Peptides against a protein of PDB entry 3OIQ. Designs and how they scored, part 169

Target 1, 212 residues: chain A of PDB entry 3OIQ
Amino acid sequence: KNRIFVSSSKDFEGYPSKAIVPVQFVALLTSIHLTETKCLLGFSNFERRGDQSQEDQYLIKLKFKDRGSERLARITISLLCQYFDIELPDLDSDSGASPTVILRDIHLERLCFSSCKALYVSKHGNYTLFLEDIKPLDLVSVISTISTKSTNSSKHSSSELISECDLNNSLVDIFNNLIEMNRDEKNRFKFVKLIHYDIELKKFVQDQQKVL

## One batch from the design tools (peptide; made by RFdiffusion4, then SolubleMPNN)

Design b1_p28_3_s2 (from b1_p28_3, 10 letters changed)
Fold by OpenDDE base, seed 3:
Structure b1_p28_3_s2 (fold): chain B 212 residues (1-212), chain A 28 residues (1-28)
Amino acid sequence: as target 1 above (212 residues)
Amino acid sequence: KQSLLEQLQKTLKELFEASLPEILEEFE
């Protein structure tokens, strides 16, 4: 089955009530919820959804069933946070209590762009997204990708690759949404409050604001 | 960074594959 690129989490409203569909999307990591029983990652493209929170539009589950798989989940979260320079409490603390990690509003401090592959699984009209693969995207690379209308048609015809166009469009949409949030005085998101706010990001935002 | 990415993806793949049977069982 061909992997479907998803540009909006609203797309799932039109999905079958009973289906398994491989999907792919690009979004910002917004939350991490690791408990003894489950791990949930929240992602968002900050699409306007009325009065609903723009956070956690994509709720992605890492399922584990035993200590071995739980360990894999913990390692996954640790590695992901290491990649994004997110400080986690020591997950290896020998305290016999399963480590609980609750991080929210990650996007207020860091823009953690992620290309995610997930499995959409629906039953009786309810669905769960299970994380299959994640590719963290460096902000510099994201900026360069948006700035360079790179028509680099890498001819890799493999049906499973997100079209470069779909990726670019999603990244542009995310930035546009962030710019709108930044302009809104009521919104907590501000580019200048990002830990990694630098001259390059500043310039990029300024240039994008002129186009909007 | 590349090594970190490889480790991340490898670990996640292993986790996903380990969970897949249960995911499929919940679906049936």
Scores: peptide ipSAE 0.709, ipTM 0.964, DockQ to the pose 0.952
Fold by OpenDDE base, seed 1:
Structure b1_p28_3_s2 (fold): chain B 212 residues (1-212), chain A 28 residues (1-28)
Amino acid sequence: as target 1 above (212 residues)
Amino acid sequence: KQSLLEQLQKTLKELFEASLPEILEEFE
């Protein structure tokens, strides 16, 4: 089955009421919800949806059923957070209780760009997205990709056939949305409040603002 | 960072593969 690139979470409104579809999207990590029974990751591209919350537009589930799979989920979250330099409370607490992690509004402190592969599963009009793969994207790499328009036609294998164009367009859209949010006095998002705000990001934002 | 990414993707793959049978059963 061909993997479908999704540019908007609204695309799922048009998907079949009963289907299994492999999908791929690019978005910012916004939330992590790990409990004893479930793990959910929230992602967003911050598309304007009227007065609706722009957070968690993509809710992605990591399903586990036993202690073994729960451990895998915990390790996955730990590794993801380590990659993005997100501080987690010590998950290794010897307390036999499964660690609960609830993080929200991650994008207010860190821009965690992620390329996600997920399985769309719908039944009776409701759907769940299950995470298959995630590729964290470094901000420096994202900025360079947008700035250089570098069609690195690297021979990606047929299975990684995200159109480089689709990825780049999505990244540009996300940044444009963030710039709009930054300009909105009512929006909590501000680039200058990011922990990793540096001269390169500042320059990039300034340059992009001149074009918008 | 590359080693970390590989570990992340490997772990996630194992989790997904372990959960996939149940996902498919819930769909049927």
Scores: peptide ipSAE 0.708, ipTM 0.964, DockQ to the pose 0.953
Fold by OpenDDE base, seed 4:
Structure b1_p28_3_s2 (fold): chain B 212 residues (1-212), chain A 28 residues (1-28)
Amino acid sequence: as target 1 above (212 residues)
Amino acid sequence: KQSLLEQLQKTLKELFEASLPEILEEFE
């Protein structure tokens, strides 16, 4: 079955009540919830959903069943955080206690763009998304991609299931949503509060604001 | 960064593959 690109988490409302569907989406990492029993990653594109929280629109599960798989989950989270320069408590601490990591509102400090491949699994109308693959996207690369409309279609191997168009559209939508949030005085998100806020991001945001 | 990405994806793949049988069992 072909992997389906998902532009909105609302798309899942129309999915079959009993199905297994490989999906792909692009979103910002918003939360990490690692406990002794489960690991959940929250992602969002910050689409407006009325009064509902715009956080964790995509809840992605890393399932583990034993100590071995739990360790893999911990390593995965550690590596992901290392890539995004997210400070985690030392997960490798030999203290026999399973490390608990609860991070929320990651997007308030860092824009962690991620291309995710997941398995949609539904039963009885409820669904769970299981993470298959993740590709962290560098912010500089994201900005450059949006700015240049770079038809770099030629260099991407045909194996990338995401149309360049779908990826770019999703990235643009995310930024537009962030710009709206930044303009809203009631919203806690502000670009200037990002740890990695630099001249390039500032310029990009200013330019995008003129178009909106 | 590329090495880190490769390690991340490798580890995640291993985790996913290990969990897949249970995911499928829960689906049945």
Scores: peptide ipSAE 0.709, ipTM 0.964, DockQ to the pose 0.951
Fold by OpenDDE base, seed 5:
Structure b1_p28_3_s2 (fold): chain B 212 residues (1-212), chain A 28 residues (1-28)
Amino acid sequence: as target 1 above (212 residues)
Amino acid sequence: KQSLLEQLQKTLKELFEASLPEILEEFE
């Protein structure tokens, strides 16, 4: 089956009540919820949805069933956080207790752009997204891609690539949404509060604001 | 960073493949 690019999580409202569909999207990592029984990653493109929360628009599950797969989930989360420079408590604690990680509102401190491949699975109108693959995107690369329309061909995945146009459009939409949030005095998101806020990001935001 | 990405994707693939039979069973 061909993988479908998803530009909005609202697209799933039109999906079949019983289906398995491979999908892909680009979004910001907003939350991590790892417990003894489940692992969930929250992503968002911060599309306006009226009075609904803009956080965790894409809830992605990492399923595990035994100690071996649980370990794989922990390693996955550790590696992902290492890539984004997110500080985690020691997940290998000698205490034999499964580590619990609950991080929320990650986007308030770091812009963690991610290209995700997931499996949409629905039954009786309810659906779950299962994470198949993730490609973290560096902010510098994102800015460059938007500014120069440079080819973001994944060197690492031999699988079906997101079209350059779809990727660029999604990235632009995310930044536009963040700019709107930054302008809203009631919104907690501010670019200047990001840990990695630098002159390059400042200039980029200023330039984008002139177009909006 | 490239090595880190490869490790991340490899680990996630292993996890996904291990979980897929259960995902399909729950779907049936």
Scores: peptide ipSAE 0.707, ipTM 0.963, DockQ to the pose 0.953

Design b1_p28_3_s3 (from b1_p28_3, 10 letters changed)
Fold by OpenDDE base, seed 4:
Structure b1_p28_3_s3 (fold): chain B 212 residues (1-212), chain A 28 residues (1-28)
Amino acid sequence: as target 1 above (212 residues)
Amino acid sequence: KEELLKKLQETLKELFEKSKPLILEEFE
């Protein structure tokens, strides 16, 4: 089955009430909710949806049922956080208590761009997204991709290729939304408050602001 | 970073494969 690229989480409103659909999207990691019983990752493109929260537009589930699969979920979260330089409490603490991790508004401190593959699973009109694969994207690579508009022919096989256009468009949309948020005095998001705010990001934002 | 990414994706793949039966059960 062909994987569908999703540019907006609103697309799921038009999906079948009973289906399994492989999907792919690009978004910023916004939240992590790891408990003894579930693991949820929130992602967002920060599309304006009226008065609704712009956080967690894509709520992605890592499902586990036993201690072994729970451990895999914990390791997955740990590795993801290591990649993004997100500080977590020691998840490997030998204390017999399963560590609980609740992080919100991650995008206020770090821009964690992620290309996600997931399964859309719907029953009776309700759906759940299950994480199949994740590719963290380095901010430098994101900036370079947007700036050069160049076909990075990533030699990924043609059948799994998000059209480079779809990826680039989504990345541009995210940045445009962040720029709008940064301009809004009521919005908590500010580029200058990012831990990794540097001269390169500053220049890129300034250049993009001139076009918007 | 490449090694970290590989380990991340491998771990997630293993988790996902183990979760597939449960996902299918929720669908039925």
Scores: peptide ipSAE 0.720, ipTM 0.966, DockQ to the pose 0.937
Fold by OpenDDE base, seed 3:
Structure b1_p28_3_s3 (fold): chain B 212 residues (1-212), chain A 28 residues (1-28)
Amino acid sequence: as target 1 above (212 residues)
Amino acid sequence: KEELLKKLQETLKELFEKSKPLILEEFE
């Protein structure tokens, strides 16, 4: 089955009430909710959805059923956090209690761009997204991609690969949304409050603000 | 970072493959 690129989580409102669809999207990691029974990752592209919270627009589930699969989930979360330099409480606690990790509003401190492959599974009109694959994207790489691809339209339309255009468009949209949030005095998001805010990001944001 | 990414993706793949039967059971 061909993987569908999703530019908005609203696209799922038009999906079949009973279907299994492989999807892919790009978004910022906003939350992690790991408990003994479930693991949920929240992602967002920060599209305006009326008065609704812009966080966790994509709620992605890691399903596990036993201690072995739970361990894999914990390792996955640990590795993801290591990649993004997110501090986690020690998940290796020898205490027989499975560690609980609840992180929210990750985007307020770090821009954790992620390309996600997920399985859309719907039944009776409700759906769940299950994480198949994740590719963390370095901010430097994201900035470079947005800055350079205005020129290189390599038309390699292989039907199965997310068009490089779709990825780029989504990244641009995310940044534009973040810029709007940064301009909004009521919004908690500010680029200058990011832990990794540097001269490169500052310059990029300033340049993008001129185009908006 | 590349090794970290590889390990992340491999771990997640293993988890997903193990969970896939359960996901399909919930669908049926």
Scores: peptide ipSAE 0.720, ipTM 0.966, DockQ to the pose 0.955
Fold by OpenDDE base, seed 5:
Structure b1_p28_3_s3 (fold): chain B 212 residues (1-212), chain A 28 residues (1-28)
Amino acid sequence: as target 1 above (212 residues)
Amino acid sequence: KEELLKKLQETLKELFEKSKPLILEEFE
């Protein structure tokens, strides 16, 4: 089955009430919720829904059933956080209690761009997104991609080629939304408060602000 | 970072494949 690129979480409102659809999207990681029974990742492109930007527009589930699969979920979260330089509380606490991780508003400190492959599963009009694959995107690479429109067709032959255009358009939309949030005095998001705010990001934001 | 990414994707793939039967059961 062909994987569908999703540009908005609103697209799911038009999806069948009973279906299994492989999807792909790009968004910012906003939350991590790991408990004994479930793991949820929140993502957002900060598309305006009314007057407020919404977090966790994409709620992605990692499902596990036993201690072995729970361990895999924990390792997955640990590796993801390591990639994004997110500090986790020591998951290795020898206390026989499964570690609980609750992180919110990640985007206020770090822009964690992620290309996600997920399985959309709906029944009776309700749906769940299950994470199949994730590719963290470095901010430098995101900025370069937007700036150069580099059609570097890196023929990675085997991965279902998302249209580079769809990816780039979504990345631009995310940045535009962040710029709008940054301009809003009521919004908590500010580029200057990001831990990784540097001269390159500053310049990029300034240049994009002139076009909007 | 490339090695880290590989480990991440491999771990997630294993988890997803193990979860897939459960996902299908919920659909049924």
Scores: peptide ipSAE 0.719, ipTM 0.966, DockQ to the pose 0.952
Fold by OpenDDE base, seed 1:
Structure b1_p28_3_s3 (fold): chain B 212 residues (1-212), chain A 28 residues (1-28)
Amino acid sequence: as target 1 above (212 residues)
Amino acid sequence: KEELLKKLQETLKELFEKSKPLILEEFE
């Protein structure tokens, strides 16, 4: 079965009540929940959902059953945080207690763009997304991609069914949503509060605001 | 960063492959 690109988490409302579907989406990392028994990653594209929280629109599970797989989950989270320069408490603390990591509202400090491959698994109308693969995206690369692909290069690279267009459109949508959030005085998100806010991001946001 | 990404993806792949049988069992 071909992997399906998902542009909105609402798409899952139309998915079969009993199915296994490989999916892919692009979103910002918003939360990390690592406990002794579970690992959950929250992602969002900040699509407007009325008065509902825009956080954790994609709740992705890393499943583990034993100490070995738990260790792999912990290493995965550590490596992901290292990539995004997210400070974690030392997960290697020799204290026999499984480290608990609870991070929320990551997007308020860092824009952690991620291309995720997941397995959609539904039973009895409820679903769970299991993380299969993740590709962290550097903000500089995201900005460059959005800025350059406004030009017509129609090169249909045939092989991967998920068009570069879908990725780009999702990235643009995320930025547009962030710009709207930044304009809203009630929203806690502000670009100027990002740790990595620089002249390049400032200029990009200013230029995008003129188009919106 | 490339080495970090590779290690991340390899670790996650191993985890997913180990979990996949359990996911399928819960589906049946």
Scores: peptide ipSAE 0.720, ipTM 0.966, DockQ to the pose 0.942

Design b1_p28_3_s4 (from b1_p28_3, 9 letters changed)
Fold by OpenDDE base, seed 3:
Structure b1_p28_3_s4 (fold): chain B 212 residues (1-212), chain A 28 residues (1-28)
Amino acid sequence: as target 1 above (212 residues)
Amino acid sequence: KEELLKKLQETLKELFEKSLPLILEEFN
């Protein structure tokens, strides 16, 4: 089955009420909710949806059923956080209680760009997205990708099912949305408050702001 | 970073493969 690239979480409103569809999207990690019974990752491209929170537009589930699979979920979350330099409470705490991790508004401190492969599963009109694969994207790589593709349509790396164009367009859209949020005095998001805010990001944002 | 990514993807793959039968069972 061909994997469908999703540019908006609203696309799922048009999906069948009973289906299994492999999907892929690019978004920022916004939340982590790990409990004894479930693991949920929130992602967003910060598409404007009226007065609704722009967080957790893509709610992605890691399903586990037993202690072994729960451990795999914990390891997955730990590794993801290590990649993004997100500080987690010690998940290995000897207290017989499964560690609970609740992180929100991750995007206010770190831009955690992620290319996600998920399985859309709908039944009776409700759907769940299950995480199949994740590729964390380094901010430097994201900036370079957006900056270089404005000039060189190098057709060659066709091997990933996502058209290079779809990825780039989504990344540009995310940055544009962040720029709009940064300009809004009521919005808590500010680029200068990011822990990894540097001269390169500053320059990139300034250059993008001139085009908007 | 590459080793970390590999371990992340391998762990997630294992988790997904273990969960997939359950997902399909709940779907049917």
Scores: peptide ipSAE 0.728, ipTM 0.968, DockQ to the pose 0.944
Fold by OpenDDE base, seed 1:
Structure b1_p28_3_s4 (fold): chain B 212 residues (1-212), chain A 28 residues (1-28)
Amino acid sequence: as target 1 above (212 residues)
Amino acid sequence: KEELLKKLQETLKELFEKSLPLILEEFN
């Protein structure tokens, strides 16, 4: 079965109560929860869901069963954080205690754009998303992609590949949602509070705000 | 960064492959 691109986490409400479906989505990393028994990654595109929290719309699980697989999960989290320049406590501590990592509201400090491949697994109406692959996206590359492809929307490339259009549309939607959050005085998200806020991001946001 | 990404994806792939039989067993 072909991998399905998911533009909204609400799409899963319409998914079968008993199924295994490969999916892909683009979102911002919002949380990391690593314990002795589980690893959860939270992602969000910050789609408006009424008064509910917009964080952790996609809860993705890394499953492990033994020390070997737990180590792989820990290494995965370490490498992901290294890629996004997220400071973690030393996970390599020789202390026999499994390291616990709890990070929340990552998007308030860093925009960690991620293209995720996951396995949707449902039973009895409940589902879990298991992480299969992740591609971190650099903010500069995201900005460049959004800025350049606004013009070339025309060519229907017929291939079953998750269209570059779906990715681009999702990235645009995320930025639009962030702009709305930034305008809301009640929202904690502000572009100027991002650690990596620079002149390029400032200019991009200003230009996008004129179109919205 | 490319080497870091490669290592990330390889590590995650190994983890997923090890977990997949368990996921399928719980599904059945």
Scores: peptide ipSAE 0.727, ipTM 0.968, DockQ to the pose 0.941
Fold by OpenDDE base, seed 4:
Structure b1_p28_3_s4 (fold): chain B 212 residues (1-212), chain A 28 residues (1-28)
Amino acid sequence: as target 1 above (212 residues)
Amino acid sequence: KEELLKKLQETLKELFEKSLPLILEEFN
């Protein structure tokens, strides 16, 4: 079955009421909700959706049923946070209490670009997205990818189903949305408040702002 | 970072594979 690239979470409104569809998208990690019973990751591309919250446009579930699978979920979250330099409370504490992790508005401190593969599962018109795979994207690599409109359609392997174009377009859209948010005085998002705000990001944002 | 990514993806794959039967059961 061909994996479908999703450019907007609104695309799911047109999906069948009963289906299983492998999907892929690129978005920023916005929230982590790890409890004793569930693990949810929120992602967003910050598309304007009227008065709706711009965070958690993609709510992705890590399903677990037993202590073994719960442990795998905790390890997954720990590793993901380590990759993005997100500080978590010690999840490895031998204290028999399942650690609860609730992080919100991650994008206000860190831009955690992620390429996600998920399984769209709908029944009775409601759907859940289950995380199949995640590839964290380094901000430097994202900036480089957008800046180098590489005409090098290098014949790299046809096997990565995401057209380089779809990925790049999504990354550009995310940055454009962030720039709009940064310009909005009412929006809490500001590039200068990012922990990893550096000269490279500053320069990139300034250059992109001139085009918008 | 590459090793970290590998561990992340392997762990997530294992979790997904374990969860998939349950997901399919709930779907049917």
Scores: peptide ipSAE 0.728, ipTM 0.968, DockQ to the pose 0.941
Fold by OpenDDE base, seed 5:
Structure b1_p28_3_s4 (fold): chain B 212 residues (1-212), chain A 28 residues (1-28)
Amino acid sequence: as target 1 above (212 residues)
Amino acid sequence: KEELLKKLQETLKELFEKSLPLILEEFN
């Protein structure tokens, strides 16, 4: 079955009430909720949804059933956080209690761009997204991709060809939304408060602000 | 970072494959 690229989490409102659909999207990691019973990752494109919170527009589940699969979930979260330079408490602590990790508003400190493959599963009108694959995207690579409109997708041979156009459009939309948030004095998001705020990001934001 | 990414994706794949039967069972 062909994987569907999703540009907005609102697209799921039009999906069948009973279906299994492989999907793909690009978003910023906003939250991590790891407990003894479940793991949830929140992602957002920060689309305007009235007065509602803009975080966790994509709530993605890592399902586990036993101690072995729980360990895999913990390792997955640890590796993801290591990739994004997110500090986690030691998840391997010998204390017989399963470690609980609750992180919110990750985007206020780090822009963790992620390309996600997920399984949309709906029953009786409710749906859950299950994570199949994740590709963290480096900010430098994101900036370069947007700036160059690089059509040379040549090197990623085996992954289902996301339309490079769809990816780029989504990345641009995210940045535009972040710029709007940065301009809003009531919004907590500010580029200058990011841990990785550098000259390259500053220049990119300034250039994009002139176009908006 | 490439090795880290590979380990991440392999671990997640294993987890997903183990979870898929349960997901399908809940769907039916």
Scores: peptide ipSAE 0.727, ipTM 0.968, DockQ to the pose 0.940

